# Peptides against a protein of PDB entry 4Y8H, part 71

Target 1, 196 residues: chain A of PDB entry 4Y8H
Amino acid sequence: TSIMAVTFKDGVILGADSRTTTGAYIANRVTDKLTRVHDKIWCCRSGSAADTQAIADIVQYHLELYTSQYGTPSTETAASVFKELCYENKDNLTAGIIVAGYDDKNKGEVYTIPLGGSVHKLPYAIAGSGSTFIYGYCDKNFRENMSKEETVDFIKHSLSQAIKWDGSSGGVIRMVVLTAAGVERLIFYPDEYEQL

## One batch from the design tools (peptide; made by RFdiffusion4, then SolubleMPNN)

Design b2_p22_3_s1 (from b2_p22_3, 18 letters changed)
Fold by OpenDDE base, seed 4:
Structure b2_p22_3_s1 (fold): chain B 196 residues (1-196), chain A 22 residues (1-22)
Amino acid sequence: as target 1 above (196 residues)
Amino acid sequence: MSEIQEKLEKARQLAEETKLVL
């Protein structure tokens, strides 16, 4: 897996590859690793498909209950729920999660929750097995307050490089753009990103 | 808390059966 979320001028963009594996083998399945937990709060998932799906489902449920009682939760609130679940069950879960969201007050925010259940607020985050290959590239090329187009290109190039080197990453690149204007889904196919 | 633990246990069982990794 190669996943990332990047804050930019107008909000945040999440990105992910779609490859899944079973043991040491590539599974012929295209998986959407970008998961909605609230209207403008999404997550990127890495690790056990079942574990991360369960965590996301629980968070979505909690945020729905929260909304009914207190109104729209912040991205920080969502990240705290993820953190609690991941930390409390760290001995029994394999989950790497990036939480990203947009609201009018806080704009785009990114929280990374690596194995162990710590939480880190960052301008951008990368995770998954492919992320190890692109830390240097991302550090060199990330800029704060990029345009939407610049951010899409940054994510596309980053994930393309991760996919190039990580056998556990591949397929399509999916993105979700979260801004004041709403939610936008993007998809890029191998023929589009392999040449970058 | 019990409901959460039950969901996690079901997920763990499914993970062991399918061994799907992202």
Scores: peptide ipSAE 0.279, ipTM 0.688, DockQ to the pose 0.829; fails the geometry check
Fold by OpenDDE base, seed 2:
Structure b2_p22_3_s1 (fold): chain B 196 residues (1-196), chain A 22 residues (1-22)
Amino acid sequence: as target 1 above (196 residues)
Amino acid sequence: MSEIQEKLEKARQLAEETKLVL
């Protein structure tokens, strides 16, 4: 898996590959690792497909309940719920989560929750097995307050490099753009990003 | 909390059966 979320001028963009593995094998399955937990709060998932799906489902339910009582939750609130689940169950699950969201007050925010259930708020986060190959690239090329187009390009190039080197990453690159304007889904196919 | 734990346990069981990793 190669996943990332990047804050930018107008919000945040999440990105992910789509490859799924079964142990040491590449599974014949294309998955969407970008998962909605609220209108403008999404997550990137790595680790156990089942564990991360369950966690996301629980968070989604919690945030729906929260919304009914208190209104739209903050991204921080969502990250807190993820953290609690990941930390309290760290011995029984394998989950690496990046939480990203947009609201008018806080704009785009990114919270990374690695295995173990710690939480880190960052301008951008990368995770998954492919992330190890792109720390240098991301550090060099990330800038705060990029445009949407610059950020899409940054994510596309980053994930392309991760996929190039990580056998556990591949397929399509999906992105979700979260801004005041709404939610936008993007998809890029190998024939495009492999040439970068 | 109990319901949450139950859901996580079921997910864990499913994960063990399917062994799908992202």
Scores: peptide ipSAE 0.287, ipTM 0.696, DockQ to the pose 0.862; fails the geometry check
Fold by OpenDDE base, seed 1:
Structure b2_p22_3_s1 (fold): chain B 196 residues (1-196), chain A 22 residues (1-22)
Amino acid sequence: as target 1 above (196 residues)
Amino acid sequence: MSEIQEKLEKARQLAEETKLVL
């Protein structure tokens, strides 16, 4: 897996590859690793497909209940729920999660929750087996307050490099853009990004 | 909390059986 989320001028963009593995083999199953937990709060998932899906489902339910009682939750609140689940159950699950969201007050925010259930707020985050190959690239090329187009290109190039070197990453690159204007889903195919 | 833990335990069992990794 190669996943990332990047804050930018108008909000946040999540990105992910789509490859799934079974042990040492590539599974013939394309997965969507970008999961909605609230209208403008999404997550990137790595690790166990079953574990991360269960966690995301629980968070989604919790945030629906929260919304009913208190109104729209912040991204920080969502990250806190993820953190609680991942930390309290760390010995019984394998999950790496990036939480990203947009609201008018806080704009785009990114929280990374690695194995063990710690939580870190960052301007951008990368995770998954492919992330090891792109730490240097991302550090050199990330800038705060990029445009949407610059951020899409940054994510596309980053994930392309991760996929190039990580046998556990591949397929399509999916993105979700979260801004005041709404939610936009993007997709890029191998013929579009392999040349980068 | 007990319901959440039960759901996570079922997910863990499923993960061990299927061994699907993202």
Scores: peptide ipSAE 0.280, ipTM 0.689, DockQ to the pose 0.872; fails the geometry check
Fold by OpenDDE base, seed 3:
Formats: sequence, structure tokens, C-alpha cells
Structure b2_p22_3_s1 (fold): chain B 196 residues (1-196), chain A 22 residues (1-22)
Amino acid sequence: as target 1 above (196 residues)
Amino acid sequence: MSEIQEKLEKARQLAEETKLVL
């Protein structure tokens, strides 16, 4: 897996590859690793497909309950719920999560929750097996307050490089853009990003 | 909490059976 989330001028963009594996082999499945837990709060998933899906489902339920009682939750609140689940169950699950969201007060925010259940707020985050190949690239090329187009290109190039080197990453690149204007899903196919 | 823990345990079991990794 190669996943990332990047804050930018108008909000935040999540990105992910779609490959799934079983053992040392590529599974015959294309997975959507970008998962909605609230209207403008999404997550990137790495690790166990089943564990991360269950965690996301539980978080979605909690945020729905929260909304009914208190109104729209903040991204920080969502990250806190993810953190509690990942930390309290760290001995019984394999999950790496990036939480990203947008609201008018806080704008775009990114929280990374690596294996073990710690939580870190960052301007951008990368995770998954492919991320090890692109730490240097991302550090060199990330800038704060990029445009939407610059951020899409940054994510596309980053994930393309991760996929190039990581046998556990591949397929399509999906993105989710979260801004005041709403939610937008993007998809890029190998014929495009392999040429970068 | 108990219901949540049960759901996570079921997910863990499924993960071990399928061994699908992202």
C-alpha cells in the first residue's frame, strides 16, 4: 500500500493506490483504500483489509451518533476515535490509518495513526509499505498552501514513485478532495501515472 | 465498548482467514 494526505490552500486531499496482497502474492482485487467516515472526514487505510474496514465502520457509527447529539464533529474528534480504537486494540489488529478532514474553522487537517495507535497532527502524511521509498521525495517537494492542481500533481508523482518501487502497491490512484465546495473523487490509471 | 470489541475481534478473525493486506 501507498497512501497519503496533504493539506493545501483550500482544504485537504487524500490519495491511495488500489493493490491488495495476500502473503507474497498480489490478490486479484482492486480495493478502495479511501473510506468515508463523515461527509468531509475521510481516512486512508493500510494493513489488514478486514481490521481497517471494521475500524472505519465503527468510527463512522460513532460519528453518526455524535452528529445526532452534538452536531458535526471536528477532524480532531474523528482522529481521537480512531486513536482510541487502534491503541486499545493494538495487540489484536494490524492497522495504519491517516485521517483527513475539512471544516470551515480548522480548514484541512491531517492526523496520522501508525501501527501502535499513536496520533500525530501533520501538514501532510504518508504511510504504507510504499511510503518508505518516497520520504525523501515528499520532504523535498511538499510546500504549504499549494493550489489544488499543484497538490494533485504532488500526490500523483509521489504515489507513482512509491508504486514504481513497492511491489505491494499498484493499480489505480484514487484521490478525494475535501474543501468548502464539497467532496470530489478523482481516479488516475497506470497509463497516465507510469509515465511520470 | 463490549460491542465494539466484539466487532473488532470478528474483523481480526476474518483478516486471519483471508489474509488480505493493503
Scores: peptide ipSAE 0.291, ipTM 0.699, DockQ to the pose 0.862; fails the geometry check

Design b2_p22_3_s2 (from b2_p22_3, 18 letters changed)
Fold by OpenDDE base, seed 4:
Structure b2_p22_3_s2 (fold): chain B 196 residues (1-196), chain A 22 residues (1-22)
Amino acid sequence: as target 1 above (196 residues)
Amino acid sequence: MKEIQEKLEKARKLAEETKLRL
């Protein structure tokens, strides 16, 4: 897996590859690793498909209940729920999660929750097995307050590089753009990003 | 909390059986 979330001028963009593995083999499955937990709060998932889906489902349920009682939760609140679940169950979970969201007050925010259940607020985050290959690339190319187009390009190039080197990453690149204007899903195919 | 733990346990079992990883 190669996943990332990047804050930018108008909000935040999540990005992910789609490759799924089973043991030593690449599974013939294109997985959507970008998961909605609230209208403008999403997560990137790495690790166990089942574990991360269960966590995301639980968070989504809690945020729905929260919304019914208190209104729209903040991204920080969502990250706190993820953190509690990941930390309390760390001995029985294989989950790396990036939480990203947009609201009018806080704008785009990114929280990374690595194995162990710590939480870190960052201007951008990368995770998954492919992330190890692109720390240097991302550090050199990330800028704060990029445009949407610059951020899409940054994520596309970053994930393309991760996929190039990580056998556990590949397929399509998916993105979710979260802004005041709403939610936008993007998809990029190998024929496009492999040439970058 | 108990319901959450049960859901996570079921998910873990499923993950062990299928070994699907992201």
Scores: peptide ipSAE 0.287, ipTM 0.697, DockQ to the pose 0.870; fails the geometry check
Fold by OpenDDE base, seed 2:
Order: structure tokens, then C-alpha cells, then sequence
Structure b2_p22_3_s2 (fold): chain B 196 residues (1-196), chain A 22 residues (1-22)
């Protein structure tokens, strides 16, 4: 897996590859690793497919309940729910999560939740097995308050490099753009991003 | 909390069976 989320001028963009594995082999499955937990709160998933899906489903449920009682939850609230689930079950589950969301007050926010269930708020986050190959690239090329287009390009190039070197990453690159204007899904195919 | 735990346990079992990873 190669996943990332990047804050930018107008919000946040999540990005992910689509490859899945089973043991040492590539599974014949294309997965959407970008998962909605609220209208403008999404997550990137790595680790166990089943674990991360269940966690995301639980979070979605809690955020729906929260919304019915208190109104739209903050991204921080969502990250807190993820953190609690990941931390309290860390010995039994394998989940690496990046939570990203947009609201008018806080704008785009990114929270990374590694396997241990800690939570870290960052201007951008990368995770998954492919992330190890792109720390240097991301550090060099990330800038605060990029445009949407610059951010899409940054993510596309970053994930392309991750996929190039990580056998556990591949397929399509999906992105979700979260801004005041709404939610936009993007998809990029190998024929495009492999040339970068 | 109990419902959450039950869902997580089911997910864990499924993960163990399928071994599907992201």
C-alpha cells in the first residue's frame, strides 16, 4: 500500500494505490483504500483489509450518531474515534490509518494513526509499505498552501514513485479532494502515472 | 462498546481467514 493525505490552500487531498496482497503474493483484487466516514471526512487505509474496513465502518456509524446529536463532527473528533479503536485493539488488529477532513473552521486537516494507535496531526502524511520509498521526495517537494493542481501533481508523482519501488503497491491511483466546494474523486491509470 | 467489540472480533476473524492486506 501507498497512501497519503495532503493539506493544501483550499482543503485536503487523499491519495491511494489500489493493490491488495495476500501473504507474499499480489491478490487479484483492486481495492478502494479511500473510505468515507463522513461527508468531508475520509480515511486512507493500510494493513488488514478486514480490520481497516471494520474500523472505518464503526467510525462512520459513530460519526452518523454524533451528527444526529451534535451536528457535523470535526476531523479531530473522527481521528479521536479512529485512535481509540486502533489503540484499544492494537494487539488484535493491524491497521494503519490516515484521517483527513475539511471543515470551514479548521480547513483541511490530516491525522496519521500508525499501528500502535498513536495520533499525529501533520500538514501531510504518508503511510503504507510504499511510503518508505518517498519520504525524501515528499520532504523535498511538499509545500504549504499549494493549489489543487499542484497538490494533485504532488500526490500523483509521490505515489507513482512509491508504486515504482513497492511491489505491494500498484493499480490505479485514486484521490479524493475535500474542499468547501464539496467532494471530488479522481482516478489515474498506470499508463499515465508510470511515465512520471 | 460491546457492539463495537463484537464487530472488531468478527473483522479480526475474517482477516485471519482471508489474509487480505492493503
Amino acid sequence: as target 1 above (196 residues)
Amino acid sequence: MKEIQEKLEKARKLAEETKLRL
Scores: peptide ipSAE 0.293, ipTM 0.702, DockQ to the pose 0.832; fails the geometry check
Fold by OpenDDE base, seed 3:
Structure b2_p22_3_s2 (fold): chain B 196 residues (1-196), chain A 22 residues (1-22)
Amino acid sequence: as target 1 above (196 residues)
Amino acid sequence: MKEIQEKLEKARKLAEETKLRL
């Protein structure tokens, strides 16, 4: 897996590859690793497909209940729910999560929750087996308050490089853009990003 | 809490059976 989330001028963008593995084999399955937990709060998933899906489902349910009682939750609240589940069950879960969301008060925010269930608020985050190959690239090329187009290009180039080196990453690149204007899903195919 | 733990246990069992990783 190669996943990332990047804050920018108008909000936040999540990005992910789609490859799934089964032990030493690449599974012939394209997975959507970008998962909605609220209208403008999404997550990137790495690790066990089943574990991360269950965690996301529980968080989605909790945020729906929260909304009915208190109104729209903040991204920080969503990250806290993810953190609690990942930390309290860390001995029995294989889950790496990036939480990202947009609201009018806080704008775009990113929270990373690695294995072990710690939580870190960052201007951008990368995770998954492919992330080890692009720490240097991302550190060199990330800038705060980029445009939407600059941020899409940054994520596309970063994930393309991760996929080149990581045998557990590949397929399509998916993105989700969260802004005041709404939610937008993007998809990029190998013929496009492999040439970068 | 109990319902959450049951869901997590079911997910772990499914993960072990399928061995699908992201």
Scores: peptide ipSAE 0.303, ipTM 0.707, DockQ to the pose 0.844; fails the geometry check
Fold by OpenDDE base, seed 1:
Structure b2_p22_3_s2 (fold): chain B 196 residues (1-196), chain A 22 residues (1-22)
Amino acid sequence: as target 1 above (196 residues)
Amino acid sequence: MKEIQEKLEKARKLAEETKLRL
């Protein structure tokens, strides 16, 4: 897996590859690793497909209940729910999560929750087996307050490089853009990003 | 919550059986 989320001028963009594995083999399955937990709060998933889906489902339910009582939750609140689930069950779960969201008050925010259930707020985050190959590239090329187009390009190039070197990453690159204007889903196919 | 714990335990068992990883 190669996943990332990047804050930018107008909000936040999540990105992910779509490859899955079974043991040492590439699974004959293309998965969507970008998961909605609220209208403008999404997550990137790595690790166990079952574990991360269960966690995301629980968070989505919790945020629905929260909304009914208190109104729209902040991204920080969502990250806190993820953190509690991951930390309390760390001995029995294999889950790496990046939480990202947009609201008018806080703008785009990113929280990374690695194995063990710690939480870290960052201007951008990368995770998954492919992330090891792109720390240097991301550090060099990330800038705060990029445009949407610059951020899409940054994520596309970053994930392309991760996929190039990580056998556990591949397939399509999916992105979700979260801004005041709404939610936008993007998809890029190998024929495009392999040429970068 | 007990319900959450039960759901996570079921997910863990499913993960062990399928071995599907992201």
Scores: peptide ipSAE 0.290, ipTM 0.700, DockQ to the pose 0.861; fails the geometry check

Design b2_p22_3_s3 (from b2_p22_3, 15 letters changed)
Fold by OpenDDE base, seed 1:
Structure b2_p22_3_s3 (fold): chain B 196 residues (1-196), chain A 22 residues (1-22)
Amino acid sequence: as target 1 above (196 residues)
Amino acid sequence: MEEIKKKLEEARKLAEETKLRL
């Protein structure tokens, strides 16, 4: 897996590859690793497909209940729920999560929750087996307050490089753009990003 | 919550059976 989330001028963009594995083999399955937990709060998933889906389902339900009682939750609140689930069940879970969201008050925010259930707020985050190959590239090329187009390009190039070197990453690159204007899903196919 | 723990345990078992990883 190669996943990332990047804050930018107008909000935040999540990105992910789509490859899954079964043991030492590439699974004949293309998965969507970008998961909605609220209208403008999403997550990137790595690790166990079943574990991360269960966690995301629980968070989505919790945020629905929260909304009914208190109104729209902040991204920080969502990250806190993820953190509690991952930390309290860390001995029985294999889950790496990046939480990202947008609201008018806080703008785009990113929280990374690695194995063990710690939480870290960052201007951008990368995770998954492919992330090891792109720390240098991301550090070199990330800038705060990029445009949407610059951020899409940054994520596309980053994930392309991760996929190039990580056998556990591949397939399509999916992105979710969260801004005041709404939610936008993007998809890029190998024929495009392999040429970068 | 006990219900959450149960759901996560079931998910773990399923994960071990399928061995599907992201």
Scores: peptide ipSAE 0.317, ipTM 0.759, DockQ to the pose 0.859; fails the geometry check
Fold by OpenDDE base, seed 3:
Parts: sequence; C-alpha cells; structure tokens
Structure b2_p22_3_s3 (fold): chain B 196 residues (1-196), chain A 22 residues (1-22)
Amino acid sequence: as target 1 above (196 residues)
Amino acid sequence: MEEIKKKLEEARKLAEETKLRL
C-alpha cells in the first residue's frame, strides 16, 4: 500500500493506490483504500483489509450517532475515535490509518495513526509499505498552501514513485478532494502515472 | 465496547481467512 493526505490552500486531498496482496501473491483485486466516515471526513487504510474496514465502519457509525446528538463532528473528533479503537486493540489489529477532513473553521486537517495507535497532526502524511521509498521526495517537494492542481500533481508524482519501488503497491491512483465546495473523486490509470 | 470488540474479533477472523492486505 501507498497512501497519503495533503493539506492545501482550499482544503485537503487524500490519495491511495489500489493493489491488494495475499501473502506473497498479488491478489487480482482492486481495492478502494479511501473510505468515507462522514460527509467531509475520510480516511486512508493500510494493513489488514478486514481490520481497517471494520474500524472505519465503527467510526462511521459513531460519527452518525454523534451528528444526531451534537451536530457535525470535527476532524479531530474523528481522529480521536480512530485513535481510541486502534490503541485499545493494538495487540489484535494490523491497521495504519490516515484521517483527513475539511470544515469551515479548521479548513483541511490531517491526522496519522500508525501501528500502535498513536495520533499525530501533520500538514501532510504518508503511510503504507510504499511510503518508505518517498519520505525524501515528499520532504523535498511538499509546500504549504499549494493550489488544488499543484497538490494533485504532488500526490500523483509521490504515489507513482512509491508504486515503482513497492511491489505491494499498484493499480489505479484514487484521490478524494475535500473543500468548501464539496467532495470530488479522482482516478488516474497506470498509463498516465507510470510515465512521470 | 463489548459490541465493538466482537465486531473487531470477527473482522480479525475474516482477515486471517482471506489474508487480504492493503
């Protein structure tokens, strides 16, 4: 897996590859690793497919209940719920999560929750087996307050490089853009990003 | 919490059976 989330001028963008593995084999399955937990709060998933899906489902349910009682939750609240689940069950879970969201007060925010269940608020985050190959690239090329187009290009180039080196990453690159204007899903195919 | 733990245990079992990783 190669996943990332990047804050930018108008909000936040999540990105992910789609490859799934089964032990030493690449599974012939394209997975959507970008998962909605609220209208403008999404997550990137790495690790066990079933574990991360279950966690996301629980968080989604919790946030729906929260909304009915208190109104729209903040991204920080969503990250806290993810953190609690991942930390309290760390001995029985294989889950790496990036939480990202947009609201009018806080704008775009990113929270990373690695194995073990710690939580870190960052201007951008990368995770998954492919992330080890692009720490240097991302550190060199990330800038705060990029445009939407600059941020899409940054994520596309970063994930393309991760996929080149990580045998557990590949397929399509998916993105979700969260801004005041709404939610937008993007998809990029190998013929496009492999040439970068 | 108990219902949440049960769901996570079921998910873990399914993960072990399918061995699907992201």
Scores: peptide ipSAE 0.312, ipTM 0.747, DockQ to the pose 0.855; fails the geometry check
Fold by OpenDDE base, seed 5:
Structure b2_p22_3_s3 (fold): chain B 196 residues (1-196), chain A 22 residues (1-22)
Amino acid sequence: as target 1 above (196 residues)
Amino acid sequence: MEEIKKKLEEARKLAEETKLRL
């Protein structure tokens, strides 16, 4: 897996590859690793498909209940719920999560929750087995307050590089753009990103 | 909501059985 989330001028963009594996083998499945937990709060998933799906479902349900009682939750609140679940169950879970969201008060925010259940608020985050190959690239090329187009390109190039080197990453690149204007889903195919 | 939860539970079971990783 190669996943990332990047804050930018107008909000935040999540990105992910779509490859799944079973042990040493590539599974013939295209997985959506970008998961909605609230209207403008999404997560990137890495690790166990079952574990990350379970966690995301619980968070989504919690945030629905929260909304009914208190109104729209903040991204920080969502990250806190993820953190509690991941930390309290760290011995039984294999899950790496990036939480990203947009609201009018806080704008775009990114929280990364690696194995172990710590939480880190960052301007951008990368995770998954492919992330190890792109730390240097991302550090060199990330800029604050990029445009939507610049951010899409940054994510596309970053994930493309990760996919080149990580056998556990590949397929399509999916993105979710979260802004005041709403939610936009993007998809990019190998014919485009492999040539970058 | 109930139908979605059921589908997700089935997906989880399948993922556990096949040991799917992301």
Scores: peptide ipSAE 0.311, ipTM 0.713, DockQ to the pose 0.388; fails the geometry check
Fold by OpenDDE base, seed 4:
Structure b2_p22_3_s3 (fold): chain B 196 residues (1-196), chain A 22 residues (1-22)
Amino acid sequence: as target 1 above (196 residues)
Amino acid sequence: MEEIKKKLEEARKLAEETKLRL
């Protein structure tokens, strides 16, 4: 897996590859690793498909209940719920999660929750097995307050590089753009990003 | 919390059986 979330001028963009593995083999499955937990709060998932889906489902349910009682939750609130679940169950799950969201007050925010259940607020985050290959690239190319187009390009190039080197990453690149204007899903195919 | 733990346990079991990883 190669996943990332990047804050930018108008909000935040999540990105992910789509490759799924089973043991030593690449599974013939294109997985959507970008998961909605609230209208403008999404997560990137790495690790166990089942564990991360269960966690995301629980968070989504929690945030729905929260919304009914208190209104729209903040991204920080969502991240705290993820953190509690990941920390309390760290001995029995394999989950690396990036939480990203947009609201009018806080704008785009990114919280990374690695194995162990710590939480870190960052201007951008990368995770998954492919992330190890692009720390340097991302550090050199990330800028704060990029445009949407610049951020899409940054994520596309970053994930392309991760996929190039990580056998556990590949397929399509998916993105979710979260802004005041709403939610936008993007998809990029190998024929496009492999040539970058 | 107990229901949540149960769901996670079931998910873990399923993950071990299928071994699907992201």
Scores: peptide ipSAE 0.307, ipTM 0.744, DockQ to the pose 0.879; fails the geometry check

Design b2_p22_3_s4 (from b2_p22_3, 16 letters changed)
Fold by OpenDDE base, seed 5:
Structure b2_p22_3_s4 (fold): chain B 196 residues (1-196), chain A 22 residues (1-22)
Amino acid sequence: as target 1 above (196 residues)
Amino acid sequence: MKEIQEILEKARKEAEETKLRL
C-alpha cells in the first residue's frame, strides 16, 4: 500500500493505490483504500483489510451518532476516535490509518495514526509499505498552500514513485478532494502515472 | 463496548482466513 493525505490552499486531498495482497501474492482485487467516515472526513487505510474496514465502520457509526446529538464532528474528533480504537486494540490490530477532513473552521487537516495507535497532526502524511520510498521526495517537493492542481500532481508523482518500488502497491491511483465546494473523486490509471 | 469488541473479533478472524492486506 501507498497512501497519503495533503493539506493545500482550499482543503485536503487523500490519495491511495489500489493493490491488495494475500501473503506473497497479489490479489486480483482493486480495493478502494479511501473510506468515508463522514461527509468531509475520510481516511486512508493500510495493513489488514478486515481490521481497517472494521475500524472505519465503527468510526463511521460513531460519527453518525455524534452528528445526531452534537452536529458535525471535527476532523480532530474523528482522529481521536480512530486513535482510541487503534491504541486500545493495538495488540490485536494491524492498521495504519491517515485521517483527513475539511471544515470551514479548521480548513483541511491531516492526522496520521501508525501501528500502535499514536496520533500525529501533520500538514501532510504518507504511510503504507510504499511510503518508505518517497519520504525524501515528499519532503523535498511538498509546499504549503499549493493549488488543487499542484497538489494533485504532487500526490500523483509521489504515489507513482512509491508504486515503482513497492511490489505491494499498484493498480489505479485514487484521490478524494475535500473542500468547501464539496467532495470530488479522482482516478488515474497506470498509462498516465507510470510515465511520470 | 461489547459490540465493538465483537466486530473487531470478527475482523480478526476474517483477517486470519483471507490474509488480505492493503
Scores: peptide ipSAE 0.509, ipTM 0.903, DockQ to the pose 0.867; fails the geometry check
Fold by OpenDDE base, seed 3:
Structure b2_p22_3_s4 (fold): chain B 196 residues (1-196), chain A 22 residues (1-22)
Amino acid sequence: as target 1 above (196 residues)
Amino acid sequence: MKEIQEILEKARKEAEETKLRL
């Protein structure tokens, strides 16, 4: 897996590859690793497919209940719910999560929750087996308050490089853009990003 | 909490059976 989330001028963008593995083999399955837990709160998933889906489902349910009682939750609240589940069940789960969301008060925010269930608020985050190959690239090329187009290009180039080196990453690159204007899903195919 | 633990246990079982990783 190669996943990332990047804050930018108008909000936040999540990105992910789609490859799924079964031990030493690549599974013939294209997975959507970008998962909605609220209208403008999404997550990137790495690790066990079943574990991360279950966690996301629980968080989605919790946030729906929260909304009915208190109104729209903040991204920080969503990250706290993810953190609690991941930390309290760390001995029985394999889950790496990036939480990202947009609201009018806080704008775009990113929270990373690695294995073990710690939580870190960052201007951008990368995770998954492919992330080890692009820490240097991302550190060199990330800038705060980029445009939407600059941020899409940054994510596309970063994930393309991760996929080149990580045998557990590949397929399509998916993105989700969260802004005041709404939610937008993007998809990029190998013929496009492999040439970068 | 009990319902949550049951969901996680089912997920763990599914993970072991399918061995699907992201």
Scores: peptide ipSAE 0.479, ipTM 0.891, DockQ to the pose 0.858; fails the geometry check
Fold by OpenDDE base, seed 1:
Formats: sequence, C-alpha cells, structure tokens
Structure b2_p22_3_s4 (fold): chain B 196 residues (1-196), chain A 22 residues (1-22)
Amino acid sequence: as target 1 above (196 residues)
Amino acid sequence: MKEIQEILEKARKEAEETKLRL
C-alpha cells in the first residue's frame, strides 16, 4: 500500500493506490483504500483489509450519532475516535490510518494514526509499505498552501514513485479532494502515472 | 462497547481467513 493526505490552500487531498495482497501474492482484487466516514471527513487505510474496514465502519456510525446530537464533527474529533479504537485494540489489530477532513473553521487537516494507536497532526502524511520509498521526495517537494493542481500533481508523482519501487503497491491512483466547494473523486490509471 | 468488540473479533477472523492486506 501507498497512501497519503496533503493539506493545501483550499482544503485537503487524500491519495491511494489500489493493490491488495494475500500472503506473499498480489491478490486479483482492486481495492478502494479511501473511505468516507463523514461528508468531508475521509480516511486512507493500510494493513488488514478487514480490520481497517471494521474500524472505519464503527467510526462512520459513531460520527453519525455525534452529528445527530451535536452537529458536524471536526476532523480532530474523527481522528480521536479512530485513535481510541486503534489504541484500545492495538494488540489485536493491524491498522494504519490517515484521517483527513475539511471544515470552514479549521480548513484542511491531516491526522496520521500508525500501528499502536498514536495520533499525529501533520500538514501532510504518508503511510503504507510504499511510503518508505518516497519520504525524501515528499520532504523535498511538499509546500504549504499549494494550489489544487499543484497538490494533485504532487500526490500523483509521489504515489507513482512509491508504486514503482513497492511490489505491494499498484493499480489505479485514487484521490479525494475535500474543499468548501464539496467532494471530488479523481482516478489515474497506470498508463498515465507510469510515465512520470 | 461489547458490540464494537464483537465487530472487531469478526474482522480478525475474516482477516485470518482471507489474509487480505492493503
């Protein structure tokens, strides 16, 4: 897996590859690793497919209940719910999560929750087996307050490089853009990003 | 919550059976 989320001028963009594995083999399955937990709060998933889906489902339900009582939750609130689940069950779960969201008050925010259930707020986050190959590239090329187009390009190039070197990453690159204007899903196919 | 634990336990079993990883 190669996943990332990047804050930018107008909000936040999540990105992910789509490859899944089973044991030592590439699975004949394309997975959407970007998962909605609220209208403008999404997550990137790595680790166990079943574990991360279960966690996301629980969070989504919790945020629905929260909304009914208190109104739209902040991204920080969502990250806190993820953190509690991951930390309390860390001995039995294999889950790496990046939480990203947008609201008018806080703008785009990113929280990374690695194995163990710690939580870290960052201007951008990368995770998954492919992330090891792109720390240097991301550190060099990330800038705060990029445009949407610059951020899409940054994520596309980053994930392309991760996929190039990580056998556990591949397939399509999916992105979700969260801004005041709404939610936008993007998809890029190998024929495009392999040429970068 | 007990319900949450049951959901997670079911997920663990599925994870072991499928070995599907992201």
Scores: peptide ipSAE 0.543, ipTM 0.919, DockQ to the pose 0.851; fails the geometry check
Fold by OpenDDE base, seed 4:
Structure b2_p22_3_s4 (fold): chain B 196 residues (1-196), chain A 22 residues (1-22)
Amino acid sequence: as target 1 above (196 residues)
Amino acid sequence: MKEIQEILEKARKEAEETKLRL
């Protein structure tokens, strides 16, 4: 897996590859690793497919209940719920989560929750087995307050590089753009990003 | 709390059976 979330001028963009593995083999399955937990709060998933889906489902339900009682939750609130689940169950979970969301008050925010259940607020985050190959690239190319187009390009290039080197990453690159204007899903195919 | 643990336990069992990883 190669996943990332990047704050930018108008909000936040999540990005992910789509490759799924089973043991030593690539599974013939294209997985959507970008998962909605609220209208403008999404997560990137790495690790166990079942574990991360279960966690996301629980968080989604929790945030729905929250919304019914208190209104729209903040991204920080969502991250705290993820953190509690991941930390309390760290001995029985394999989950790396990046939480990203947009609201009018806080704008785009990114919280990374690695194995162990710590939480870190960052301007951008990368995770998954492919992330190890692009720390340097991302550090050199990330800028705060990029445009949407610049951020899409940054994520596309970053994930392309991760996929190039990580056998556990590949397929399509998916993105979710969260802004005041709403939610936008993007998809990029190998024929496009492999040439970058 | 108990319901959440049951969901996670079921997920772990599925994870072990399928070995599907992201």
Scores: peptide ipSAE 0.531, ipTM 0.913, DockQ to the pose 0.874; fails the geometry check

